# Peptides against a protein of PDB entry 5VVV, part 225

Target 1, 276 residues: chain A of PDB entry 5VVV
Amino acid sequence: FLCGVVEGFYGRPWVMEQRKELFRRLQKWELNTYLYAPKDDYKHRMFWREMYSVEEAEQLMTLISAAREYEIEFIYAISPGLDITFSNPKEVSTLKRKLDQVSQFGCRSFALLFDDIDHNMCAADKEVFSSFAHAQVSITNEIYQYLGEPETFLFCPTEYCGTFCYPNVSQSPYLRTVGEKLLPGIEVLWTGPKVVSKEIPVESIEEVSKIIKRAPVIWDNIHANDYDQKRLFLGPYKGRSTELIPRLKGVLTNPNCEFEANYVAIHTLATWYKSN
Target 2, 276 residues: chain A of PDB entry 5VVV as posed
Amino acid sequence: FLCGVVEGFYGRPWVMEQRKELFRRLQKWELNTYLYAPKDDYKHRMFWREMYSVEEAEQLMTLISAAREYEIEFIYAISPGLDITFSNPKEVSTLKRKLDQVSQFGCRSFALLFDNIDHNMCAADKEVFSSFAHAQVSITNEIYQYLGEPETFLFCPTEYCGTFCYPNVSQSPYLRTVGEKLLPGIEVLWTGPKVVSKEIPVESIEEVSKIIKRAPVIWDNIHANDYDQKRLFLGPYKGRSTELIPRLKGVLTNPNCEFEANYVAIHTLATWYKSN

## One batch from the design tools (peptide; made by RFdiffusion4, then SolubleMPNN)

Design b2_p29_4_s1 (from b2_p29_4, 16 letters changed)
Fold by OpenDDE base, seed 5:
Order: structure tokens, then C-alpha cells, then sequence
Structure b2_p29_4_s1 (fold): chain B 276 residues (1-276), chain A 29 residues (1-29)
């Protein structure tokens, strides 16, 4: 069971010292996972093709070593979906080379994210792939196999919540393709019925699990505030029954952008996880 | 010129996707 934090917000990423302090807190609270997915990290999303510099490499190696010291699984995410041509072998080779560099930093767990992108394929991809889901699954499976089938590999779908599913969760052709074609060792990220799910009913997890053919990992936006910087979500982790725990592969909270605001959010997630 | 135009298009796509996410998250509250 993956339980911890995803740094998955828009806005200024956390500094390395905040991330190290997070790992210390996660270990103390018996949480086990950190997903590196800061949307405003240029080499994660907008400039995903660009290799890390020597200085950036030293920082990431230090961060990954700190996660290992605190027994926290460090998952490196990349979001190529803004402008990748899935059918282009040069794009696939560029993605492989970027993940090879991160593997050299001592990273062993990875994620491919296709959240917050347009559903339209380019003309070249339409000639090769029957749908956008087929293109995403093809590259994800190829990368997973290329990396030697790592123990933890995550996929974030473009339809990552109930509201984004057409016509709905159980009938989505996109999620059906993901469930049928994504390799069984790859985990699927999900935010619940909504982008910001006030409640995640057990029945909603049973519905999505059926179509994706696996238990999801919750990317939980309950404490996310990147959509309104005038709000701080200081309340407890709530609206999730403990009956979800045996039906999930994990829960990763995407909390407030302000690192200092997240004590209650993360501590109450840990209390919830231990109450099962 | 082409690289700058490609960077500008990527920035526009990024910002448009961010605003769409923010609008949906605000409707979920």
C-alpha cells in the first residue's frame, strides 16, 4: 500500500530542504511514499525533453539519497503529454534517455502523467493509433518494459476523475482501453468522483476498479489549494471511509502549496491509514 | 524562430490546461 504525499500542484515547487523535512515527517508518521510531480518544474512538464544539468543532477541525487535514508519510496514523475508525438521514435528515445538519467541518480520508481492535456492527437499519431488511450498505453508499456519492469510504476490517465469520464466512468472507452491494454504491473492514479473530491464513496472505487481492472492509487486533492491561493485547507483528512483501504493500492495526498500548512493534512492521513 | 514559436505554443497549452483545471476545481467546492 503506497501512502504519503504527491508534490503535484501548480505554483512554486518545494525547496530541497522542505522535501527532506517532509521525508522525516513521513517516516515518523509511518508513511512510505513521495511522488515528485511539481507541475511548474520545467524539466518535469513544459521542457520534459531537457536533460538535467550537472548542478540539477547533484540536487536530485541528494534528494533521492535523503528519501532512502528515511525509508521513503521516491517516485519520479514525468509529464510529456503537452506536445509529445507518440508515433515518433525520436520522442520515445528522448523520453527513455531522460528516465535513464534519473535512474543513474539512484531512482527506481517512476510515473508517466497524462493529466491536464488536450484529448486531441496530431495527424501523425492518428495514422498509427486508433485512439488517444491507445497512444498513451503504447508508450507507457514500452517505457515500463524498457526500465526493466520496476516494482513501482504509475500511470495518470487524462480522464483521472469521474467528472472527466465520457459518457461516465463505467462506459468510458478511454478507461476501458487503459484497463484492457495497460500492463498489469502498472498502477493507475485517480482523484475520485471529482478533481477535488469532498467524499470518495466505496461504490465509486468499485466502479473505476472494474473498468481499469485494478485497484487505483488515489491522488487526493482534498487539501490542494493551487486553484485558489487565497484558501488554505487546514482541516483533517476526511470523507474517505477506512473501508477504502483494502480496495486501494495507495493514497497520495496533493496538499497545500504552502509547505508549512500541511502538518494536519498529512498527520491525519497517517491516522486514517493506521485506523484500519 | 521555430524553437521560440514552439516554446510559446507549449506555454500557451500549459497555461490553458492550468486555467481549465482551476475552473473545474473551483466548481467542485
Amino acid sequence: as target 1 above (276 residues)
Amino acid sequence: MEEKEEEEKRREKFEKAKEKYKEQALKDL
Scores: peptide ipSAE 0.697, ipTM 0.947, DockQ to the pose 0.910
Fold by OpenDDE base, seed 1:
Structure b2_p29_4_s1 (fold): chain B 276 residues (1-276), chain A 29 residues (1-29)
Amino acid sequence: as target 1 above (276 residues)
Amino acid sequence: MEEKEEEEKRREKFEKAKEKYKEQALKDL
């Protein structure tokens, strides 16, 4: 069971010292996972093709080593979906080389994210792939196999919540393709019925699990504030029954952008997880 | 010139996606 934090917000990323302090807190609270997915990190999303510099490499190696010291699984995410041409072997090779570099930093766990992108393929991809889901699954499976089938590999769908599913969760052709074609060792990220789910009913997890043919990992936006920087979410982790735990592969909270605001959010997630 | 225009188009796509996310998240509250 993956339980911890995703740094998955828009806005200023956390500094390396905040991330190391997070790992210490996660270990103390018997949480086990950190997902590196800061949306405003240029080499994660907008400039995903660009290799890390020597200085950036030293920082990431130090961060990954610190996660290991605290027994925290460090998952490196990349979001190529803004402008990748899935049918272009040069684009696939560029993605492979980027993940090879991160593997050299001592990373062993990875994520491919297709959140917050248009559903439209380019003309070249339309000639090769039957749908956007087929294109995403093809590259995800190829990358997963290329990396030697790592123990933890995550996929974030473009339809990552109930509200984004067309016509709905149980009838989505996109999620059906993901469930049927994504290799079984790849985990699927999900935010619940909504982007910001006040509640995640058990029945909603049973519905999505049926179509994706696996238990999801919750990317939980309950404490996310990147959509309104005038709000701080200081309340407890709530609206999730402990009956979800045996039906999930994990829960990763995407908390407030302000690192210092997240004590209650993360501590109450840990209390919830231990209550099973 | 082409690289700058491609970067600008990527930035515009990024910002549009960010605003769409924010709008949806605010509707969920």
Scores: peptide ipSAE 0.700, ipTM 0.948, DockQ to the pose 0.889
Fold by OpenDDE base, seed 3:
Structure b2_p29_4_s1 (fold): chain B 276 residues (1-276), chain A 29 residues (1-29)
Amino acid sequence: as target 1 above (276 residues)
Amino acid sequence: MEEKEEEEKRREKFEKAKEKYKEQALKDL
């Protein structure tokens, strides 16, 4: 069971010292996972093709080493979906080289994220792939296999919540393709019925699990505040029955952008996880 | 020039996606 934090917000990423402090807190609270997915990290999303500099490499190596020291699984995410051409072998090779670089930093766990992108394929991809889901699954499976089938590999669907499913969760052709074609060793990220789910009913997890043919990992936006700079979410982790735990592969909270605001969010997630 | 235009298009896509996310997240509250 993956339990911890995703740094998955828009806005200023956490500094390396905050991330190291996070790992210490995660260990202390018997949480086990950190997903590196800061949307404003240029080499994660907008400039996903660009290799890390020597200085950035040293920082990431140090960060990954710190995660290991605290027994925290460091999952490196990349979000190529803004402008990748899935059918272009050069794009696939560029993605491979980027993940090879991160593998050299000592990273062993990875994520491919297709959140917050348009559902439209380019003309070249339409000639090769039957749907956007087929294109995403194809590259995800290829990368997963290329990396030697790492123990933890995550996929974030473009339809990552109930609200984004067309026509709905149980009938989504996109999620059906993901469920049928995504390799079984790849985990699927999900935010619940909504982007910010006040509640995640058990029945909603049973519904999505059926179509994706696996238990999801919750990307939990309950404490996210990147959508409103005037808000801080200082309340407890709530609206999730502990009956979800046996029905999930994990829960990763995407908390407030302000690192210092997240004590209650993360601590109460840990309490929730231990209460099962 | 082409690289700058490609960068600007990526920025526009990024910002549009961010605003769409924010709008949806605010509706979820």
Scores: peptide ipSAE 0.688, ipTM 0.944, DockQ to the pose 0.911
Fold by OpenDDE base, seed 4:
Structure b2_p29_4_s1 (fold): chain B 276 residues (1-276), chain A 29 residues (1-29)
Amino acid sequence: as target 1 above (276 residues)
Amino acid sequence: MEEKEEEEKRREKFEKAKEKYKEQALKDL
């Protein structure tokens, strides 16, 4: 069971000192996972093709080493979906080289994120792939196999919540393709019925699990505030029955952008997780 | 020129996606 934090917000990423402090807190609270997915980290999303500099590499190596020191699984995410051409072998090779570089930093766990992108393929991809889901699954499976089938590999769908599913969760051709074609060792990220799910009913997890043919990892936006910087979510982790735990592969909270605001959010997630 | 235009297009796509996310997240509240 993956339980911890995803740094998955828009806005200024956490500094390396904050991330190290997070790992210390996670270990202390017997949480086990950090997903590196800061949307405003240029080399994660907007400039996903660009290799890390020597200085950036040293920082990431130090961060990954710190995660290991605190027994936290460091999952490196990349979000190529803004402008990748899935059918272009050069794009696939560029993605491979980027993940090879991160593998050299000592990273062993990875994620491909296709959240917050247009649901449309380019003309070149439409000639090769029958759907957007087929394109995403193809590259995800290829990358997963290329990396030697790492123990933890995550996929974030473009339809990552109930409200983004067309026509709905149980009838989504996109999620059906993901469920049927994504390799079984790849985990699927999900935010619940909504982008910001006040509640995640058990029935909603059973529904999505059926179509994706696996238990999801919850990307939990309950404490996310990147959509409104005038709000801070200081309340406890709630609206998730402990009956979800046996039905999930994990829960990763995407909390407030303000690092110090997250004590209650993360601590109460840990309490929830231990209550099973 | 081409690299700058590609960067600008990437930035526009990023910001558009961010605003779409924010709009949806605010509707979920």
Scores: peptide ipSAE 0.699, ipTM 0.947, DockQ to the pose 0.913

Design b2_p29_4_s2 (from b2_p29_4, 17 letters changed)
Fold by OpenDDE base, seed 5:
Structure b2_p29_4_s2 (fold): chain B 276 residues (1-276), chain A 29 residues (1-29)
Amino acid sequence: as target 1 above (276 residues)
Amino acid sequence: DKEKKEREERLKKYEKAKEKYKEIALKDL
């Protein structure tokens, strides 16, 4: 069971000392996972093709080593979906080279994210792939196999919540393709019925699990505030029955951008997880 | 400059996606 934090917000990424403090807190609270997905890291999303500099490499190696010291699984995410051409072998090769560099930093767990992108393929991809889901699954499977089938590999769908599914979760052709074609060793990220789910009913997890043919990992936006910097979500982790735990592969909270605000959010997630 | 134009197009896509996310998340509250 993956339980911990995703740094997955829009806005200024956490500094290295905040991330090391996070790992210390995660270990102390018996949490085990950190997903590196800061949307304002240019080399994660907007400039995903660009290799890390020597200085950036030293920082990432230090961060990955710190996660290992605290027995925290460090998952490196990349979000190529803004402008990747799935059918172009040069794009696939560029993605492989980027993940090879991160593997050299000592990273062993990875995520490929297709959140917050337009649901459209270019003309070249339409000639090769029958749907956007087929294009995404094809590259995801190829990358997973190229990396030697790592123990932890995550996929974030473009339809990552109930409100994004057309016509609904159980009938989505996109999620059906993901469930049928995504390799079984790849985990699927999900935010619940909504982008910001006040509640995640057990029945809603049973519904999505059936179509994707696996238990999801919750990307939980309950404490996310990147959409309104005038709000801080200081309340406890709530609106999730402990009956979800045996029906999930994990829960990763995407909390407030302000690192100092997240003590209650992360501590109460840990209490929830240990109460099962 | 082709590279400058490509950078401007990437930035525009990123900002459009961010604002769409923010609008949806605010409606979910």
Scores: peptide ipSAE 0.691, ipTM 0.945, DockQ to the pose 0.944
Fold by OpenDDE base, seed 2:
Structure b2_p29_4_s2 (fold): chain B 276 residues (1-276), chain A 29 residues (1-29)
Amino acid sequence: as target 1 above (276 residues)
Amino acid sequence: DKEKKEREERLKKYEKAKEKYKEIALKDL
């Protein structure tokens, strides 16, 4: 069971010392996972093709080493979906080289994220792939196999919550393709009924699990505030029954951008997790 | 140049996606 934090927000990423402090807190609270997915980290999303500099490499190596020191699984995410051409071997090779570089930093767990992108394929991809889901699954499977089938590999669908599913979760051709074609060793991220889900009912997890043919990892935006700089979410982790735990592969909270605001959010997630 | 234009297009896609996310998230509250 993956339980911890995704740094998955828009806005200023956490500094290395905050991330190290996070790992210390995660260990102390018996949480086990950190997903590196800061949207404003240029080489994660907007400039995903760009290799890390020597200085950035040293920072990431130090960060990954710190996660290991605290027994926290460091999952490196990349979000190529803004402008990748899935059918282009050069794009696939560029993605491979980027993940090879991160593998050299000592990273062993990875994620491919297709959140917050348009559902439109380019003309070249439409000639090769029958749907957007087929294109995403193809590259995800290829990268997963290329990396030697790492123990933890996550996929974030473009339809990552109930409100994004067309026509709905149980009938989504996109999620059906993900369920049928994504290799079984790849975990699927899910955010619940909405982008910001006040509640995640058990029935909603059973519905999505059926179509994706696996228990999801929750990317939980309950404490996310990157959409409203005037709001802080200081309340407890709530609206998730502990009956979800046996039906999930994990829960990763995407908390407030303000690192210092997240004590209650993360601590109460840990209490929730240990209550089962 | 071509690189500058590609960078501007990436930035525009990123900002558009961010604003769409923010709009949806605010409606979910």
Scores: peptide ipSAE 0.694, ipTM 0.949, DockQ to the pose 0.946
Fold by OpenDDE base, seed 4:
Structure b2_p29_4_s2 (fold): chain B 276 residues (1-276), chain A 29 residues (1-29)
Amino acid sequence: as target 1 above (276 residues)
Amino acid sequence: DKEKKEREERLKKYEKAKEKYKEIALKDL
C-alpha cells in the first residue's frame, strides 16, 4: 500500500530542504511514499525533453538519497503529454533518455502522467493509434518494459476522475482501453468522483477498479489549493471510509502549495491509514 | 526564431491547461 504525498500542484515547487523535511515527517508518521510531480518544475512537464543540468542532477541525487535514508519510496513522475507525439520514435527515445538519467540518480520508481492535457491526438498519432488511450498505453507499456519493469510504476490517465470520464466511469472507452491494454504491473492514479473529491465512496472505487482491472492509487486533491491560493485547507483528512484501504493500492495526498500548511493534512492521512 | 516560437507555444499550452484545471477544481468545491 503506497501512502504519503504527491507534490503534484501548480505553483512554486517545494525547495529541497522542504522535501527532506517532508521525508522526515513521513517516516515519523509511518508513511512510505513521495511522488515527485511538481507541475511548475520545467523539466517535469513543460520542458520534459530537457535533461537535468549537473547542478540539478546533484540536487535530485541528494533528494533521492535522502528519501532512501528516511525509508521513503521516491517516485519520479514525468508529464510529457502537453506536446509529445506518441508515434514519433525520437520522442519515445527522448523520454527513455530522460528516465535513464533519473535512473542514474538512483531512482527506481517512476510515473507517467497524462493529466491536464487535451484529449486530442495530433494527425501523425491518429494515423498510428486507434485512440488517445491506445497511444498513452503503448508508450507507457514500452517505457515500463524499457526500465526493466520497476516494482513501482504509476500511470495517470487523462480521465483521472469520474467527471472526466465519457460518457461515465463504467462506460468510458478510454478507461476500458487502459484496463485492457495497460500492463498489469502498472498502477493507475485516480482522484475519485471529481478533481477535488469531497468524498470518495466505496462504490465509486469498485466501479473504477472494475473498468481499469486493478485497485487504483488515489491522487487525493482534498487539501489541494493550487486552484485558489487565497484558500488554505487546514482541516483533517476526511470523507474517505477506512473500507477504501483494502480496495486501493495506495493514497497520495496532493496538499496545499504552502509546505507548512500541510501538517494536519498529512498527519490525519497517517492516522486514517493506521486505523485499518 | 523557431525555438523561441516552440517555447512560446509550450507556455501557452501549459497555461491553458492550468487555467482549465483551476476552473474545474473551483467548481468541485
Scores: peptide ipSAE 0.695, ipTM 0.947, DockQ to the pose 0.939; fails the geometry check
Fold by OpenDDE base, seed 3:
Structure b2_p29_4_s2 (fold): chain B 276 residues (1-276), chain A 29 residues (1-29)
Amino acid sequence: as target 1 above (276 residues)
Amino acid sequence: DKEKKEREERLKKYEKAKEKYKEIALKDL
């Protein structure tokens, strides 16, 4: 069971010292996972093709080493979906080289994220792939296999919540393709019925699990505030029954952008996880 | 240059996606 934090917000990424302090807190609270997915990291999303500089490499190596020191699984995410051409072997090769570099930093766990992108393929991809889901699954499977089938590999669908599914969760052709074609060892990220799910009913997890043919990892936006800088979410982790725990592969909270605001968010997630 | 235009197009895609996310997230509250 993956339990911890995703740094998955829009806005200023946490500094390396905050991330190290996070790992210490996660260990202390018996949480085990950190997903590196800061949307404002240029080399994560907008400039996903660009290799890390020597200085950035040193920082990431140090961060990954710190995660290991605190027994926290460091998952490196990349979000190529803004402008990748899935059918272009040069794009696939570029993605491979980027993940090879991160593998050299000592990273062993990875994520491919297709969140917050247009649900459209370019002309070249339409000639090769029957749907957007087929294109995403193809590259995800290829990358997963290329990396030697790492123990933890995550996929974030473009339809990552109930409200994004057309016509609905159980009938989504996109999620059906993901469920049928995504390799079994790849985990699927899900935010619940909504982008910010006030509640995540057990029945909603059973519904999505059926179509994706696996238990999801919750990307939980309950404490996310990147959509409104005037809000801080200081309340407890709530609206999730502990009956979800045996039905999930994990829960990763995407908390407030303000690192210091997240004590209650993360601590109460840990309490929730231990209460099962 | 071509590169400048490509960077501006990426930024526009990013900002459009960010604003769409924010709009949806605010409605989910």
Scores: peptide ipSAE 0.688, ipTM 0.946, DockQ to the pose 0.936

Design b2_p29_4_s3 (from b2_p29_4, 16 letters changed)
Fold by OpenDDE base, seed 4:
Structure b2_p29_4_s3 (fold): chain B 276 residues (1-276), chain A 29 residues (1-29)
Amino acid sequence: as target 1 above (276 residues)
Amino acid sequence: SAEEEKRKEREKKLEEAREKYRKKALEDL
């Protein structure tokens, strides 16, 4: 069971010292996972093709080593979906080389994120793939196999919540394709019924699990505030029954952008996780 | 340059995606 934090917000990423402090807190609270997915990290999303510099590599190696020191699984995410051409072998090879570089930093767990992108393929991809889901699954499976089938590999769908599913969760052709074609060793990220789910009913997890043919990992936006910098979510982790735990592969909270605001968010997630 | 134009197009797509997310997250509250 993956339990911890995703740094998955828009806005200024956490500094390396905050991330190291997070790992200390996670270990202390018996949480086990950190997903590196800062949306405004240039080489994560906008410049996903660009290799890390020597200085950036040293920082990432240090961060990955710190995660290991605190027994925290470091999952490196990349979000190529903004402008990747899935049918282009050069794009696929560029993604492979980027993940090879991160593998050299000692990373062993990875995520491909297709969140917050348009559902439209380019003309070249439309000639090759039957749907956007087929294109995403194809590259995800290829990358997963290329990396030697890592123990932890995550996929974030473009339809990552109930309100993004067309026409709905159980009838989504996109999620059906993901469920049918995504390799079984790849985990699927999900935010619940909504982007910011006040509640995640058990029935909603049973519905999505049926179509994706696996238990999801919750990307939990309950404490996310990147959409409104005038709000801080200081309340406890709530609106999730512990009956979800046996039905999930994990829970990763995407908390407030303000690192110091997250004590209650993360501590109460840890309490929830240990209450089963 | 063609690279600067591609950069500006990516920046615009990222901003549009961020705004779409922001709007949706606010609707969920």
Scores: peptide ipSAE 0.656, ipTM 0.940, DockQ to the pose 0.909; fails the geometry check
Fold by OpenDDE base, seed 5:
Structure b2_p29_4_s3 (fold): chain B 276 residues (1-276), chain A 29 residues (1-29)
Amino acid sequence: as target 1 above (276 residues)
Amino acid sequence: SAEEEKRKEREKKLEEAREKYRKKALEDL
């Protein structure tokens, strides 16, 4: 069971010292996972093709080593979906080389994110792939196998919540293709019925699990504030029954952008997780 | 340059995606 934090918000990423302090807190609270997915990190999304510099490499190696010291699984995410041509072997090779570099930093766990992109394929991809889901699954499976089938590999779908599914969760052709064609060792990220789910009913997890043919990992936006910096979500982790735990592969909270605001959010997630 | 034009197109797509996310997250509250 993956339980911890995703740094998955828009806005200024956390600094390396905040991330190290997070790992110390996660260990202290018996949480086990950090997903590196800062949306405004240039080499994560906008410039996903660009290799890390020597200085950036040293920082990432130090961060990955710190995660290991605190027994925290460090998952490196990349979001190529903004402008990747899935059918282009050069693009696939560029993604492989980027993940090889991160593997050399001592990273063993990875994520491919296709959140917050349009469903439109380019002309070249439409000639090769029957749908956008087939293109995403093809590259995700190829990368997963290329990396030697790492123990933890995550996929974030473009339809990552109930309200993004067309026509709905149980009838989505996109999620059906993901469930049927994504390799079984790849985990699927999900935010619940909504982008910001006040509640995640058990029935809603049973519905999505059926179509994706696996238990999801919750990307939990309950404490996210990147959409309204005038709000701080200081309340407890709530609106999730403990009956979800046996039906999930994990829960990763995407909390407030303000690192210092997240004490209650993360501590109450840990209490919820240990209440089983 | 063609590279600068591609960069501006990516910046625009990211901004549009961010605004769509922001709007949806606010509607979910």
Scores: peptide ipSAE 0.654, ipTM 0.939, DockQ to the pose 0.872; fails the geometry check
Fold by OpenDDE base, seed 1:
Order: structure tokens, then sequence, then C-alpha cells
Structure b2_p29_4_s3 (fold): chain B 276 residues (1-276), chain A 29 residues (1-29)
């Protein structure tokens, strides 16, 4: 069971010392996972093709080493979906080389994120792939196999919540393609019925699990404030029954942008997880 | 340049996606 934090917000990423402090807190609270997915990290999304500099490499190596020291699984995410041409072998090879570089930093766990992108394929991809889901699954499976089938590999769908599914969760051709064709060793990220799910009913997890043919990892936006930085979510982790735990592969909370605001959010997630 | 135009197009797509996310997250509250 993956339990911890995703740094998955828009806005200023956390500094390396905050991330190391997070790992100390995660270990202390018997949480086990950190997903590196800061949306405004230039080399995560906008410039996903660009290799890390020597200085950035040293920082990432130090961060990955710190995660290991605290027994925290460091998952490196990349979001190529903004402008990747899935049918172009050069784009696939560029993605491979970027993930090879991160593998050299000692990273062993990875994520491909297709959140917050247009559903439309370019003309070249439409000639090769039957749908956008087929294109995403094809590259994801190829990258997963290329990396030697890492122990943890995550996929974030474009339809990452109930309200993004067309026509709905149980009938989505996109999620059906993901469930049927995504390799079984790849985990699927999900935010619940909504982008910001106040509640995640058990029945909603049973519904999505059936179509994706696996238990999801919850990307939990309950404490996310990147959509309104005038708000701080200081309340406890709530609106999730402990009956979800046996039905999930994990829970990763995407908390407030302000690192110092997240004590209650993360501590109460840990309490919730241990209450099962 | 063609690279600057592509960058501006990506910046626009990212901003549109961010705004769509922000709007949806606010509607979910």
Amino acid sequence: as target 1 above (276 residues)
Amino acid sequence: SAEEEKRKEREKKLEEAREKYRKKALEDL
C-alpha cells in the first residue's frame, strides 16, 4: 500500500530542504511514499524533453538519497502530454533518455502523467492510434518495459476523476482502453468522483476499479489549495472510509502549496491509514 | 522563431489547462 504525499500542485515547488523535512516526517508517521510531480517544475512538464543540468542532477541525486535514508519510496513523475507526438519515435526516445538520466540518479520508481491536457490527438497520432487512450497506453507500456518493469510505475489518466469521464466512469471508452491494455504492473492514479473530492464513497472506487481492472492509487486533492492560494486547508483527512484501504493500492495526498500548512493534513492521513 | 512560437503555444496550452483545472476545483468545493 503506497501512503504518503504527492507534490502535485501548481505554484512554487518545495525547496530541497522542505522535501527532506517531509521525508523525516513521513518516516516518523510510518508513511512510505513521495511522488515528485510539481506542475511548475519546468523539466517536469513545459520542458519535459530537457535533460537535467549538472547542478540539477546533484540536487536530485541528493534528494533521492535522502528519501532512501528515510525509507521513503521516491517516485519521479513526468508530464509529457502537453505537446508529445505519441507516434514519433524521436519523442519516445527523448522520453526514454530523460528517464534514463533519472534512473542514473538512483531513482527506481516512475510515473507518467496525462492530467490537465487536451483530449485531441494531432493528425499524425490519429493515423497511428485508434484513440487518445491507445496512444497513452502504448507509450506508457513501452516506457514501463524499457525501464525493466520497475516495482512502482504509475499512470495518471486524462480522465482522472468521475466528472472527467465520458459518458461516465463505467461506460468510458477511454478508461476501458486503459483497463484492458495498460500492463497489469502499472498502477492508475485517481482523484475520486471529482477533482477535489469532499468524499470518496466505496461504491465509487468499486466502479472505477472494475473498468480499470485494478485497485487505484488515490491522488487526493482534499488539502490542495493551488486553485485558490487565499485558502489554506488545515482540517483533518476526512470523507474517506477506512473500508477504502483494502480496495486501494495507495493514497498520496496533494496538500497545500505552503509546506508548513500540511502538518495536520499528513499526520491525519497517517492516523487514518493506521486505523485499519 | 519557430521554437519561440512553439514555446508560446505550449505556454498558452498550459495556462488554459491550469485555468480549466482551477475552475473545476473551485466548482467542486
Scores: peptide ipSAE 0.663, ipTM 0.943, DockQ to the pose 0.867; fails the geometry check
Fold by OpenDDE base, seed 3:
Structure b2_p29_4_s3 (fold): chain B 276 residues (1-276), chain A 29 residues (1-29)
Amino acid sequence: as target 1 above (276 residues)
Amino acid sequence: SAEEEKRKEREKKLEEAREKYRKKALEDL
């Protein structure tokens, strides 16, 4: 069971010292996972093709080593979906080289994120793939196998919540293709019925699990504030029955952008996880 | 340049995606 934090917000990423302090807090609270997915990290999304510099490599190696010191699984995410051509072998090879570099930093766990992108393929991809889901699954499976089938590999769908599914969760041809064709060792990220789910009913997890043919990992936006920097979510982790725990592969909270605001959010997630 | 145009297009797509997310997250509250 993956339990911890996703740094998955828009806005200023956390500094390396905040991330190290996070790992110390996660260990202290018996949480086990950090997903590196800061949306405004240039080499995560907008410049996903660009290799890390020597200085950036040293920082990431130090961060991954710190996660290991605190027994925290460091998952490196990349979001190529903004402008990747899935059918282009050169694009696939570029993604492979980027993940090889991160693997050399001592990273063993990875994520491919296709959140917050247009649901449209380019002309070249339409000639090769039957749908956008087929293109995403093809590259995700190829990368997963290329990396030697790592123990933890995550996929974030473009339809990552109930309100993004067309026509709905149980009838989505996109999620059906993901469920049928995504390799079984690849985990699927989900935010619940909504982008910011006040509640995640058990029935909603049973519905999505049926179509994706696996238990999801919750990307939980309950404490996210990147959509309104005038708000701080200082309340407890709530609106999730502990009956979800046996029905999930994990829960990763995407908390407030303000690092020091997250004590209650993360501590109450840890309390919730230990209560089952 | 063609690279600057591609960059501006990516920046625009990122901002449109951010705004769509922001709007949806606010509607979920």
Scores: peptide ipSAE 0.633, ipTM 0.936, DockQ to the pose 0.884

